# Ledger of designs, part 98: peptides against a protein of PDB entry 5A53

Target 1, 230 residues: chain A of PDB entry 5A53
Amino acid sequence: LVENVKQALFIPGQSCNKNLHDIMVDLSALKKPDMKRFNRKNDIHPFEDMSPLEFFSEKNDCSLMVLMTSSKKRKNNMTFIRTFGYKIYDMIELMVADNFKLLSDFKKLTFTVGLKPMFTFQGAAFDTHPVYKQIKSLFLDFFRGESTDLQDVAGLQHVISMTIQGDFQDGEPLPNVLFRVYKLKSYKSDQGGKRLPRIELVEIGPRLDFKIGRIHTPSPDMVTEAHKKP

## One batch from the design tools (peptide; made by RFdiffusion4, then SolubleMPNN)

Design b2_p12_5_s1 (from b2_p12_5, 4 letters changed)
Fold by OpenDDE base, seed 4:
Structure b2_p12_5_s1 (fold): chain B 230 residues (1-230), chain A 12 residues (1-12)
Amino acid sequence: as target 1 above (230 residues)
Amino acid sequence: DDDDIVRSKPLP
């Protein structure tokens, strides 16, 4: 089943600032061509009223949304939303730490638009803990691109790395998720007349450390419906 | 019209 590529909508909230705008521009560049950005600020509070997001999902035919807000309690907050049938499926707040790096902070490298990134996940909790399972599912879904049956390694240009920052126990605050983006560079090394293929990872940005905020999880019934293959 | 603002509540 070739699923259609999910479209993403980036929404500036009322409290969106220059830093969040710059982060939005850089992160959304990784989702091209399957991305739309709003230019106007919208007063949306998704944990109080979800109806404006459902409206935007339907109106723009977008099953992925990112709301950009900032407050004293939730600084540089990116709320990631998924919809199913234009209804809210899940939501998660990911707050960007102040140590972020933009694409302009890295060596400018040309990239082909529309290539599917490979993901790497570091931390056992991505497979066991409900919150990190949701984050893993969200980012895989967000950047899935076209379902090509061809795992053509020759088409692999980007690696997205997601790392849980340290260990944690039950009842402790959830560690940050370290988001990193790399470009694959192939070098031919001539060592002693043998051409050995060398592949290097070069960080291209953005560099984002996500602090986990509030979460909305789907009902068991919505999970069942969303996983039904047509 | 690609209105990037919430102008109306979704119809119930």
Scores: peptide ipSAE 0.012, ipTM 0.569, DockQ to the pose 0.035
Fold by OpenDDE base, seed 3:
Structure b2_p12_5_s1 (fold): chain B 230 residues (1-230), chain A 12 residues (1-12)
Amino acid sequence: as target 1 above (230 residues)
Amino acid sequence: DDDDIVRSKPLP
């Protein structure tokens, strides 16, 4: 059984502001058509009570959720949630730094909705450190889209780059994750009467630097069930 | 590797 494409639900929290709303709109645009957004603010505190998120997961048939909150301690906080059987599987807080750029800050490019992005990860910790492994797993899962048998190179339009900002040692604060989105642009260069195909990466946004916050990890039993193959 | 796919629902 091939699992259906995971649907995402974007939820404005009670403390959601205009900047977070704009970030939500721009990030959620990358998940179209497999995305829903709430227009109303919801008073949800996922690290205190997870039950409202489980309710929304089931009611909306969404196994991916993003809660948008902002406080003095956790400014521009995007809580990413995954569910298994409409129960919380994992959660991670990713706080957007103030240097963010919106889609409006970049040159408008036409793109096809629903194409699967290619991911690039920079930093060894994405394969070794538990927190960065979770981030890698989350973003790959979040943007996986439809399983296409064809590595249709012709369908490759977007590249999402995730970079760990610098080196760190055990016991040090975890470096930020730099999130960047590029479009592959094909050019015909005319050099001396020969049209050579040229491909360039053009940043299209949003540009987000994520500071890592609180994490919830699944129980060993949930891990076993969620990875169970037919 | 397809081995690390997190499912959203239990197997039927």
Scores: peptide ipSAE 0.424, ipTM 0.863, DockQ to the pose 0.808
Fold by OpenDDE base, seed 5:
Structure b2_p12_5_s1 (fold): chain B 230 residues (1-230), chain A 12 residues (1-12)
Amino acid sequence: as target 1 above (230 residues)
Amino acid sequence: DDDDIVRSKPLP
């Protein structure tokens, strides 16, 4: 039994500002058609009470949620939430640094909606460190799209790159995660009468540097249930 | 790695 494509719900929090709204619009565009956005602000504090998010998950049939909030302590905060059986599975705060770029900051390129991005992860901690493993899992899950048997290279349009910004040791603050989106541009290079296919990566945005905030992790039992294969 | 797929709903 293949699970249906996970639907994402983008929720403006009460403290959602224009920048977060713009980021929400641009990031959610990459999740089309499997995305909903609320137009109204909702007063949700997920690390204090998770019940409103569970309610929204069930009511909207969305197992992915992104809450957009901003405060002095947590500026431009995107809380990514996953649910299992409409119960909170995990949460992570990813605060967007002020150096962000929107789609409007890049050359407007046409793209096909619904194509699955290829992911690249740079940094060993994505495979070893619990927090970065969660981030990797989250983004792979968030943008997985339809299970197509043919990850035909012919259908590859987007590359999402996630990079841990520098090395870190135990007890040090966790480095930011650099989120970059590229479009594969095919060129026919005429080099010496042989048309060699040249593929170039063109950044299309958004460009987001994520500072890691608070995390909620699932119970071991919920992990076991969520990873069960048919 | 298909092993890391997190389901959104319990198996039936």
Scores: peptide ipSAE 0.494, ipTM 0.883, DockQ to the pose 0.831
Fold by OpenDDE base, seed 2:
Structure b2_p12_5_s1 (fold): chain B 230 residues (1-230), chain A 12 residues (1-12)
Amino acid sequence: as target 1 above (230 residues)
Amino acid sequence: DDDDIVRSKPLP
């Protein structure tokens, strides 16, 4: 039994600013058509009360949510939420650093809506450290799209690269996660009548450096239920 | 690895 494609809901919080709105628009464009955006600000504090998010999850049939908030302490904060049975499964705050780039900062490249990106993860901690494992799981889940048996190379248009910014030791602040989006460009080089396929990765944006904030992890029971196979 | 798939809803 294949689960339906998870729908994402982007929610501007009360403190959502223009920059966050622009980031929201650009990031959510990668999740089309499986995305909804609220146009109105909502006063939601998920680490204080999760009930409004659970309500929105159920009402909108969205198991993925992104809350956009900004404060002095948590500037450009994207809270990523997943639900299981419309209950909060996990949450993570990812604060976008000021060096972000929007889609408008890159060459406008047309992309087919609904194509599954390929992911690349750089950093051993994505497989070993619980926080980075959650981030990896989240982004893979967020952009999974339809289970097409055809990972046909022909359908690969986007590569999402996630890199842990440097090494860290126990007790040190967790390094940022560098989020990069590339489009695969195929060129036919005409060199002497032999068409050599040339593939280039072109950054298309957005470019986001995520600072890790607060985290909510699922209960062991929810983990067990959410990983049950038919 | 199919083992990492987080479902959004309980199995029927």
Scores: peptide ipSAE 0.494, ipTM 0.881, DockQ to the pose 0.819

Design b2_p12_5_s2 (from b2_p12_5 with E1D E2D F9K)
Fold by OpenDDE base, seed 4:
Structure b2_p12_5_s2 (fold): chain B 230 residues (1-230), chain A 12 residues (1-12)
Amino acid sequence: as target 1 above (230 residues)
Amino acid sequence: DDDLIVRSKPLP
């Protein structure tokens, strides 16, 4: 049984500002056509009360949500939420560093809407550390798109790269995750009468460095139910 | 890794 493509809902919080709005627009463009955005601010505090998010999940039929908030303690905060049966499955705060770049900061390139990105993950902790495993799972799930039996390389347009910024030990603060988006460009090189295919990666944005904040993890029972295969 | 896929709804 293949589920329908997960829909994402982008929610401006009460503290959403222009920078967060611009980041929301650019990141949500990568999720088209499977994305909705609220135009109004909503006063939601998901780590205090999750009920408003469960209500929005059910009402909008969106199992992915992104809440945009900003405070002195949690500047440019994107809270990523997943639901299972319209109940909160997991949450993670990812705060965008001030060095972010928007799509407008890069060379405008045409792209086809609805193509599934390829992911690359750099850092051993994506496979071993529970927080980075959650981040890996979240982003793969968020951008999964249609279930295609054939990853036709001919349909590959985008690469999303996620890198853990440096090494860390137990008890140290978790390094940032560097989010980068590239477009594949195919060139034909003519070297001595032999046409060699050349592929180049061109950064297209947005460029986001995520600082990890608060996390909510599902119960073991909810994990078991959410991983059941037919 | 099949363990990275999370369902959004219970199995019917």
Scores: peptide ipSAE 0.488, ipTM 0.898, DockQ to the pose 0.833
Fold by OpenDDE base, seed 2:
Structure b2_p12_5_s2 (fold): chain B 230 residues (1-230), chain A 12 residues (1-12)
Amino acid sequence: as target 1 above (230 residues)
Amino acid sequence: DDDLIVRSKPLP
């Protein structure tokens, strides 16, 4: 399925605070150059009225949106939205836990803008549970970037790890998703004249633990249309 | 894995 790179729009909601702003800046840095950020707060309540988001999707040609809101009930809430034909396809609230780390909390590592991250998913529920399948789909879609045939190992700079925090049973609250970003570092070890390639993963941030909130799922018809192959 | 790919726009 060949499609143009999906553009992301980051929207500070009316309740957006400094922490959310910082998180927004850091997460959106991973989506460069395919990212826009609003500097002004917008009073958007997507689970009450989706129309403003559809308008922004169309106006900005962004099929990915992230709304930053915070309340006592939904602290540090990142609502991830996807659109199909500028209509809402799906939404999910991912609340960032207070233990988050910003890029500034890690060693400043330069990274090439626009490189596609490799994803790793830890937890069987990413393949079986509808909510975690949506999360997997969302993040793969969000960071897909350009379809380069060359997943050349040479171009791999970032690994994004998503882990379901523990096991859960039916009827239990859904465990958090642990979002981690690593940079691949290649070292040449000089041991006795043989240069052994050493690869290390270094966490670069942000570090986010996502608590799952409200979800909107697409209609079956939209699913069918969105999965059509040329 | 192809089932995770979602188009943003209808096919032309």
Scores: peptide ipSAE 0.495, ipTM 0.900, DockQ to the pose 0.782
Fold by OpenDDE base, seed 3:
Structure b2_p12_5_s2 (fold): chain B 230 residues (1-230), chain A 12 residues (1-12)
Amino acid sequence: as target 1 above (230 residues)
Amino acid sequence: DDDLIVRSKPLP
């Protein structure tokens, strides 16, 4: 089944500040052209009432949403939401640590809009732990873009790296997820008159360390329906 | 892995 590219809606919450706005702008730039942003703040509390998000999903035809909120308990909180049939499928709070870097903190590089990033995941828990599996699924889904049959290596421009920060045991707090974005830069090195192709990864931003917050998981019935293949 | 792909809409 070929689905259309999932559209993302970025929503400033009532407590959205300048820092969160800047983070929203930079992260959403990676989702262009398949992204919408609200310019107005909306008073949404998704873990209390999900109905406003379902309404926005349907009205905007966006199956991906990101709510930007900040409080003393949940500073720089990005709530990632997915919908199935315009109903909430899953939600996860990812709080951005204060050590974040914006695109303006890196050397400006030209990039083509709409190219699919390659993902790398570091940490065994991405394949074994339910929460990290959800994060892996979410980010792969969020940035999947158009289904191209060709692994067009020529179209590979971006690498998104997601790393679990350290080891943890059962019952311990979940480590942060380190989000990093790189551009592949091709160089011709002239070594002794031979031009050798050289590829380097250059960090382009944003740089985000995500602290994991609250999670909503789908019902077993919704999982079954959302995984149905024709 | 195809198992990580979540549909956004029901099958028609």
Scores: peptide ipSAE 0.495, ipTM 0.900, DockQ to the pose 0.840
Fold by OpenDDE base, seed 1:
Structure b2_p12_5_s2 (fold): chain B 230 residues (1-230), chain A 12 residues (1-12)
Amino acid sequence: as target 1 above (230 residues)
Amino acid sequence: DDDLIVRSKPLP
């Protein structure tokens, strides 16, 4: 699929609080330079009326959107939205658990802006269950970045790990998705006069545990159009 | 996994 890098728009909802703002800042930093943020709160209810999001998608040329809202029923809610032709393709509510960690909670490491992360997924349901398939698709799409022909290991700086928290059966509540971000740190180990390249994973944040909320799925026709290859 | 990536716009 040859397409321009998808731009993300981060939108604080009317109920956006300080914690959600901080989470928004930290998560959006991973999407730089392909990110816009609104500084003002917007009253948007995407599962009641999608039209304001379609308008923002077109006006800002952003096919990725994240709406930040909080209520008693949906605390620390990040609604992830994708558009196709500036129409809503899919939506998913991911509520951040209270045990979150910000970038400031980790040791500051220098990183290059615009490098594509590597993803790792832990849990068979990412390949079999419709909801977890949508989450996998969403995050891979969200952080895809520039298609450089050189997927050169030399350009790999970040690993994003997504883990399903435990096993579940049919009819049970869907387990949380554990979102973790690591930096690859190269060390020169001096073992016995041979400098062996050692790579370590260092957590850099943010650390987010996502509770799954409401979902909107595209029509079969829209799926067919969105998956067309040239 | 190209099958997990969707277009944002119709093909020209």
Scores: peptide ipSAE 0.492, ipTM 0.901, DockQ to the pose 0.856

Design b2_p12_6_s1 (from b2_p12_6, 5 letters changed)
Fold by OpenDDE base, seed 1:
Structure b2_p12_6_s1 (fold): chain B 230 residues (1-230), chain A 12 residues (1-12)
Amino acid sequence: as target 1 above (230 residues)
Amino acid sequence: MFYRIKEPEEYE
């Protein structure tokens, strides 16, 4: 059974500001062509009532959603939502730190729309800690794109790097996740007549440091159903 | 649209 490419819906909340709008535009550009953006603000509070998000998921046929909100307690907050059968599967708040960089802050590089990025994860907690496991799962799912049988190295243009900022112990606040996007640039180095292909990683943006906020996790029954292979 | 949630290992 060939799974459809998951579509993402970007939703400005009532408290969405210019910075969040710009972040939304840049992050959503990485999800093209499998992305929709609302132009109007919507008053949605997903941790109080999830019903509006389930309605939008079904109406727009988008299994992925990102809600853009900002408050004093949760500044520059991107709530990432996944659905299964148009019901909420999981949610996580990722607050963008003030040191963010937009695509316009980097050298403009042309890229082909719709190519699947390669991911790199730095930090053991991505494999062991429940919250970071959810983040890893979320981003892999969010940017999967078309299931091409041949992950042909020739088609790889982008690398997304996710790093846990420092070590932490049990009971300590969870470190930020550093989100970085790179383009693979092939240079023909003419060193001494041997054209060795040199591949370099060039940061293209956006650059986002995510502070972890509130989380919603699925019931065990929903996990079983959502992972079920037909 | 048909979709499921995948384990991280299914993307590696």
Scores: peptide ipSAE 0.423, ipTM 0.911, DockQ to the pose 0.772
Fold by OpenDDE base, seed 4:
Structure b2_p12_6_s1 (fold): chain B 230 residues (1-230), chain A 12 residues (1-12)
Amino acid sequence: as target 1 above (230 residues)
Amino acid sequence: MFYRIKEPEEYE
């Protein structure tokens, strides 16, 4: 079964500001060439009415969407949306903390566009807690790229690291998710005539700490339909 | 275009 690469649509909301725009540009650069950006602001409130997002999904043939909004209650808010059959499957608000770093804050490194990142997840809750399971599923789906049978390790250039910031108990506020992007650098160390291959991870950005906001989950029927193999 | 949702285990 050859599945096409999921396309992402980045949408500035009415309250989108310069910081959110810059974050949008940098995050969407990681999704190239499989992304579109709107240049104009759109007045969309997905937790009040989802129909405009379903319309945009169908019109742009994008099964992934990111809405950029900011308010006093939800500052630097990135709403991640997935669709199935151009209907909303799930949504999650991820608010970027003020300590974010842009690509311009790191040493510019050349990278090949379209290579699949490797993911690392730190925190047991990514496998047990429903919200963090959704986040894990979302980011894996978002950056999956082309289905290649051969994970050519030689083609591995990027690592995306997602870490749950600390432990939490039931009923406590959910810890932030730390989003980090690294490039693999191969060095040949010449130590005494033995060339040992050394691989280093170099952070390339963006650096984002996500505070978890509102969530929409699919119905059991939608889950069943969305997971069906044709 | 038809896009299914995959479980995390399908990417590992």
Scores: peptide ipSAE 0.419, ipTM 0.909, DockQ to the pose 0.778
Fold by OpenDDE base, seed 5:
Parts: structure tokens; sequence; C-alpha cells
Structure b2_p12_6_s1 (fold): chain B 230 residues (1-230), chain A 12 residues (1-12)
């Protein structure tokens, strides 16, 4: 079974503001060419009624969705939604902290559209804690791009780094997830007449600190069906 | 289109 590249639909909610729009544009640029954006605001409240999202998933053939909303309680909120069979699989609210940086805040570098990012995850909880496991799964799924058998080093352009901001104990608020995007820059250093290959990571943006909000998790039956290899 | 959910380990 050839798994098609998952398409993402970015949806401005009714409360979408300029900052969220800019964040949407920059984050969605990393998902090109497998991305659609709505130009109009839609009144969607996914934790009250999920049916409009299922409708949009099916109508637009997008298994990934991001709803952009902002309120006093949930400022700069990006609700990430995954569907299976055009039904809601999971949802998570990730609120962007005010210290965000846009692509325009970084040095403009040449970027090839459609290359698969390499991911790095920092924090043991990404492997053990249910919420961070969901985040890890979500972002890997969201940005997987085309399935390439071999990650050709020649095709490696950028790294997405996700870091849990600090340690936490049971019962404490979940730390933010620091989202960072780097470009691999290869250059030859001339040290003493020997050209040594050097690779540097250059931050290219966007820079987003995600505060974790509400979560919807799939039923065990839906998990089984969604993971089933035909 | 059929889109499965992969385990994180399937991307590593």
Amino acid sequence: as target 1 above (230 residues)
Amino acid sequence: MFYRIKEPEEYE
C-alpha cells in the first residue's frame, strides 16, 4: 500500500488575529506543497462540536488540520487535529507564547520546498508521558512528507528541534515545548591548508514556544484501526 | 485516501 503524503488544512477561526495569521503562514510554509489554507474565518469550536472539522477533512481531503484561534484564556492557540477515515483521531491545543519569532526575524536563507525535515526530541517524557508522546507522534506525522526509504543525506536541509522546557513532576503543570527550526549549512573550513567539512545548524524560524492546552485522545478501537497495516 | 497513523518508532 502506497501511503500518500498527508495534506494539512490551516483554518483561521473566528478569533484569528494578525499574529496568529503570521504564525500560520510561516508554519504552513514548512508543510508546502502539502498544505491548504482557508482565506476566510470559520466559526469552529472543536471541543464543543467536532463535526465541522470532519466535514472539512473529507471535503478538502486533508487528514491534518490546524485551527487558529485566540482568546484571553487561550491566546495564539493552534489546535492540531488528525483524522482517520475523515473522523477525528486526536486533537491538541498548542498555544504560542508571546516571545515567538517569525521567519522574517531570521536571516533569509535559500530553502527548497518539499524536503523532509529531520526531527530531534529533547526530554525523556517524549517517550514516556502520554501527552508528550502524542506531541511527538503528531509532529512526526505532520511533517513526514514523502516516504523515502533512505534519508539521503543530500536531501537533508533542515532540522526541527522539539524540547521540553525543564523537568516536571507528577501533578505539576506540563512544561512548554520549544519548537525550533534549523537549516544545515555545510561549509569547508580552511585550517592549515586542510579543507575540513563542517556542518553548522543555523536557526531559520519560526521560533515557537508551545503551551499545552486541551487534548482529545482516540478510543482504543480507533487506535487499533488507525495503526492497522492492510 | 487511506492515511494510517504511524508509531513514532516507524519514523526513526
Scores: peptide ipSAE 0.411, ipTM 0.907, DockQ to the pose 0.775
Fold by OpenDDE base, seed 2:
Structure b2_p12_6_s1 (fold): chain B 230 residues (1-230), chain A 12 residues (1-12)
Amino acid sequence: as target 1 above (230 residues)
Amino acid sequence: MFYRIKEPEEYE
Protein backbone atom coordinates (compact mmCIF):
# COMPACT_ATOMS: atom_id res chain seq x y z
CA LEU B 1 0.00 0.00 0.00
CA VAL B 2 1.59 3.21 -1.16
CA GLU B 3 0.42 6.00 1.05
CA ASN B 4 0.91 9.57 -0.01
CA VAL B 5 3.09 11.80 2.09
CA LYS B 6 0.93 13.95 4.30
CA GLN B 7 1.22 17.63 3.58
CA ALA B 8 1.21 20.16 6.39
CA LEU B 9 -0.35 23.59 6.26
CA PHE B 10 0.89 26.19 8.71
CA ILE B 11 -1.69 28.87 9.36
CA PRO B 12 -1.01 32.11 11.19
CA GLY B 13 -4.02 32.95 13.29
CA GLN B 14 -5.20 36.46 13.87
CA SER B 15 -3.24 36.68 17.10
CA CYS B 16 -0.02 35.31 15.64
CA ASN B 17 2.97 37.34 16.82
CA LYS B 18 6.59 37.57 15.74
CA ASN B 19 7.85 34.91 18.11
CA LEU B 20 5.18 32.48 17.06
CA HIS B 21 5.84 33.25 13.45
CA ASP B 22 9.51 32.48 13.94
CA ILE B 23 8.62 29.23 15.66
CA MET B 24 6.32 28.40 12.79
CA VAL B 25 9.05 29.02 10.26
CA ASP B 26 11.55 26.89 12.11
CA LEU B 27 9.24 23.99 12.85
CA SER B 28 7.85 24.00 9.35
CA ALA B 29 11.36 23.85 7.95
CA LEU B 30 11.55 20.33 9.36
CA LYS B 31 8.51 19.37 7.32
CA LYS B 32 9.94 20.52 4.00
CA PRO B 33 9.22 19.77 1.23
CA ASP B 34 5.80 18.61 2.40
CA MET B 35 4.76 21.90 3.89
CA LYS B 36 2.80 24.99 3.00
CA ARG B 37 2.70 28.22 4.96
CA PHE B 38 0.15 30.95 4.77
CA ASN B 39 1.56 34.43 4.83
CA ARG B 40 -1.68 36.04 5.85
CA LYS B 41 -3.36 35.84 9.19
CA ASN B 42 -6.61 33.95 9.32
CA ASP B 43 -9.26 34.38 11.96
CA ILE B 44 -9.76 30.75 12.90
CA HIS B 45 -11.05 29.42 16.18
CA PRO B 46 -10.86 25.66 15.76
CA PHE B 47 -12.51 24.74 19.03
CA GLU B 48 -15.46 26.96 18.17
CA ASP B 49 -15.79 26.22 14.48
CA MET B 50 -13.78 23.60 12.66
CA SER B 51 -15.31 24.26 9.25
CA PRO B 52 -12.64 26.73 8.10
CA LEU B 53 -9.94 24.18 8.80
CA GLU B 54 -11.74 21.49 6.87
CA PHE B 55 -12.06 23.93 4.01
CA PHE B 56 -8.35 24.71 4.11
CA SER B 57 -7.48 21.04 4.33
CA GLU B 58 -9.41 20.26 1.20
CA LYS B 59 -8.46 23.39 -0.73
CA ASN B 60 -4.76 22.98 -0.07
CA ASP B 61 -4.74 19.17 -0.05
CA CYS B 62 -3.16 19.22 3.39
CA SER B 63 -4.18 16.57 5.86
CA LEU B 64 -2.06 18.17 8.56
CA MET B 65 -2.50 21.71 9.80
CA VAL B 66 -0.91 23.86 12.45
CA LEU B 67 -2.69 26.98 13.60
CA MET B 68 -0.53 29.62 15.24
CA THR B 69 -2.30 31.73 17.85
CA SER B 70 -1.29 33.60 20.97
CA SER B 71 -3.25 34.98 23.88
CA LYS B 72 -2.71 35.61 27.56
CA LYS B 73 -4.33 32.28 28.36
CA ARG B 74 -2.74 30.38 25.49
CA LYS B 75 0.56 32.01 24.68
CA ASN B 76 2.48 30.75 21.67
CA ASN B 77 -0.20 28.20 20.94
CA MET B 78 0.31 25.74 18.14
CA THR B 79 -2.89 23.88 17.43
CA PHE B 80 -2.03 20.71 15.60
CA ILE B 81 -4.85 19.39 13.47
CA ARG B 82 -5.14 16.16 11.57
CA THR B 83 -7.82 15.44 9.04
CA PHE B 84 -9.17 12.32 7.43
CA GLY B 85 -11.04 12.74 4.21
CA TYR B 86 -10.66 16.48 4.77
CA LYS B 87 -12.68 16.19 7.97
CA ILE B 88 -11.21 16.97 11.35
CA TYR B 89 -9.83 13.85 12.95
CA ASP B 90 -8.09 15.25 16.00
CA MET B 91 -6.72 18.48 17.39
CA ILE B 92 -4.32 19.34 20.16
CA GLU B 93 -3.08 22.65 21.49
CA LEU B 94 0.62 22.72 22.22
CA MET B 95 1.78 25.99 23.72
CA VAL B 96 5.44 26.82 23.32
CA ALA B 97 7.05 27.93 26.55
CA ASP B 98 9.01 31.19 26.60
CA ASN B 99 12.34 29.38 26.86
CA PHE B 100 12.18 28.30 23.23
CA LYS B 101 15.19 28.44 20.98
CA LEU B 102 15.13 29.03 17.26
CA LEU B 103 17.34 27.52 14.61
CA SER B 104 19.30 30.76 14.66
CA ASP B 105 20.26 30.06 18.26
CA PHE B 106 22.17 26.99 17.18
CA LYS B 107 25.15 26.50 14.97
CA LYS B 108 23.89 26.39 11.45
CA LEU B 109 24.27 22.91 10.16
CA THR B 110 23.34 22.04 6.66
CA PHE B 111 20.75 19.34 6.41
CA THR B 112 19.21 17.56 3.50
CA VAL B 113 15.60 18.46 3.03
CA GLY B 114 13.16 15.59 2.96
CA LEU B 115 14.97 13.08 5.09
CA LYS B 116 12.79 11.26 7.56
CA PRO B 117 13.70 11.91 11.17
CA MET B 118 14.07 9.20 13.71
CA PHE B 119 11.91 9.68 16.75
CA THR B 120 12.70 8.93 20.33
CA PHE B 121 10.09 9.15 23.03
CA GLN B 122 11.02 9.39 26.68
CA GLY B 123 8.29 8.72 29.19
CA ALA B 124 6.07 5.72 29.73
CA ALA B 125 2.99 7.88 29.35
CA PHE B 126 3.60 8.08 25.61
CA ASP B 127 2.41 4.50 25.47
CA THR B 128 -0.21 4.51 28.20
CA HIS B 129 -1.76 7.94 28.66
CA PRO B 130 -4.34 8.96 26.04
CA VAL B 131 -3.07 12.51 25.62
CA TYR B 132 0.56 11.54 25.26
CA LYS B 133 -0.41 8.67 22.99
CA GLN B 134 -2.12 11.22 20.80
CA ILE B 135 0.97 13.42 20.84
CA LYS B 136 3.16 10.49 19.92
CA SER B 137 0.81 9.50 17.13
CA LEU B 138 0.59 13.07 15.91
CA PHE B 139 4.31 13.69 15.68
CA LEU B 140 5.05 10.34 14.12
CA ASP B 141 2.36 11.01 11.56
CA PHE B 142 3.40 14.62 11.07
CA PHE B 143 7.05 13.92 10.33
CA ARG B 144 6.82 10.48 8.79
CA GLY B 145 7.63 11.70 5.32
CA GLU B 146 8.09 9.25 2.52
CA SER B 147 7.85 5.62 3.44
CA THR B 148 11.09 4.43 1.98
CA ASP B 149 11.65 0.73 2.47
CA LEU B 150 15.29 1.59 2.73
CA GLN B 151 15.56 2.95 6.17
CA ASP B 152 19.14 3.20 5.16
CA VAL B 153 21.17 4.35 8.13
CA ALA B 154 22.83 6.50 5.51
CA GLY B 155 19.59 8.39 5.24
CA LEU B 156 19.31 9.06 8.93
CA GLN B 157 20.21 12.66 9.52
CA HIS B 158 17.87 13.86 12.22
CA VAL B 159 16.67 12.64 15.53
CA ILE B 160 13.63 14.21 17.08
CA SER B 161 13.43 13.63 20.79
CA MET B 162 10.22 14.06 22.72
CA THR B 163 10.39 13.87 26.48
CA ILE B 164 7.68 14.15 29.08
CA GLN B 165 9.00 16.61 31.62
CA GLY B 166 8.83 14.71 34.87
CA ASP B 167 6.48 12.30 36.51
CA PHE B 168 2.85 13.01 37.16
CA GLN B 169 -0.07 11.40 38.87
CA ASP B 170 -3.72 11.23 38.00
CA GLY B 171 -5.38 14.57 38.44
CA GLU B 172 -2.16 16.53 38.18
CA PRO B 173 -1.46 18.92 35.35
CA LEU B 174 0.09 17.17 32.41
CA PRO B 175 3.83 17.81 32.22
CA ASN B 176 5.24 19.60 29.24
CA VAL B 177 6.63 17.73 26.29
CA LEU B 178 10.20 18.66 25.52
CA PHE B 179 10.78 18.77 21.79
CA ARG B 180 14.42 18.55 20.70
CA VAL B 181 15.97 18.12 17.29
CA TYR B 182 19.40 16.65 16.75
CA LYS B 183 21.56 16.10 13.74
CA LEU B 184 23.79 13.10 13.48
CA LYS B 185 27.30 14.27 12.90
CA SER B 186 29.86 11.80 11.72
CA TYR B 187 33.40 12.42 12.80
CA LYS B 188 36.39 10.63 11.49
CA SER B 189 38.64 10.44 14.48
CA ASP B 190 42.13 9.76 13.37
CA GLN B 191 43.45 8.08 16.45
CA GLY B 192 46.84 6.66 15.62
CA GLY B 193 45.96 5.60 12.11
CA LYS B 194 42.73 3.87 13.09
CA ARG B 195 39.82 5.87 11.84
CA LEU B 196 37.08 5.14 14.28
CA PRO B 197 33.72 6.36 13.11
CA ARG B 198 32.29 8.58 15.78
CA ILE B 199 28.71 9.70 15.62
CA GLU B 200 27.63 12.62 17.71
CA LEU B 201 24.22 14.13 18.18
CA VAL B 202 24.25 17.86 17.79
CA GLU B 203 21.21 19.86 18.74
CA ILE B 204 20.11 21.94 15.79
CA GLY B 205 16.79 23.30 16.95
CA PRO B 206 14.21 24.41 17.26
CA ARG B 207 14.01 23.77 20.97
CA LEU B 208 10.42 23.77 22.12
CA ASP B 209 8.79 22.95 25.42
CA PHE B 210 5.15 22.20 24.73
CA LYS B 211 2.50 22.88 27.30
CA ILE B 212 -0.57 20.81 26.54
CA GLY B 213 -3.84 22.62 26.02
CA ARG B 214 -7.22 21.64 24.64
CA ILE B 215 -7.77 18.42 22.76
CA HIS B 216 -10.31 17.19 20.27
CA THR B 217 -10.56 13.47 19.71
CA PRO B 218 -12.23 11.64 16.85
CA SER B 219 -15.41 9.67 17.13
CA PRO B 220 -15.05 5.89 17.26
CA ASP B 221 -16.54 5.66 13.80
CA MET B 222 -14.01 8.09 12.45
CA VAL B 223 -11.21 6.14 14.09
CA THR B 224 -12.40 2.99 12.40
CA GLU B 225 -12.61 4.64 9.01
CA ALA B 226 -9.30 6.44 9.35
CA HIS B 227 -7.45 3.26 10.22
CA LYS B 228 -8.90 1.19 7.41
CA LYS B 229 -6.44 -0.14 4.94
CA PRO B 230 -7.92 -0.10 1.47
CA MET A 1 -4.96 11.91 -2.03
CA PHE A 2 -5.49 8.83 0.06
CA TYR A 3 -4.10 8.94 3.55
CA ARG A 4 -4.96 7.08 6.67
CA ILE A 5 -4.18 7.54 10.30
CA LYS A 6 -1.64 5.01 11.41
CA GLU A 7 -1.24 3.50 14.78
CA PRO A 8 2.06 4.33 16.47
CA GLU A 9 3.04 0.69 16.21
CA GLU A 10 2.90 0.93 12.45
CA TYR A 11 5.87 3.29 12.50
CA GLU A 12 8.14 0.78 14.21
Scores: peptide ipSAE 0.433, ipTM 0.912, DockQ to the pose 0.764; fails the geometry check

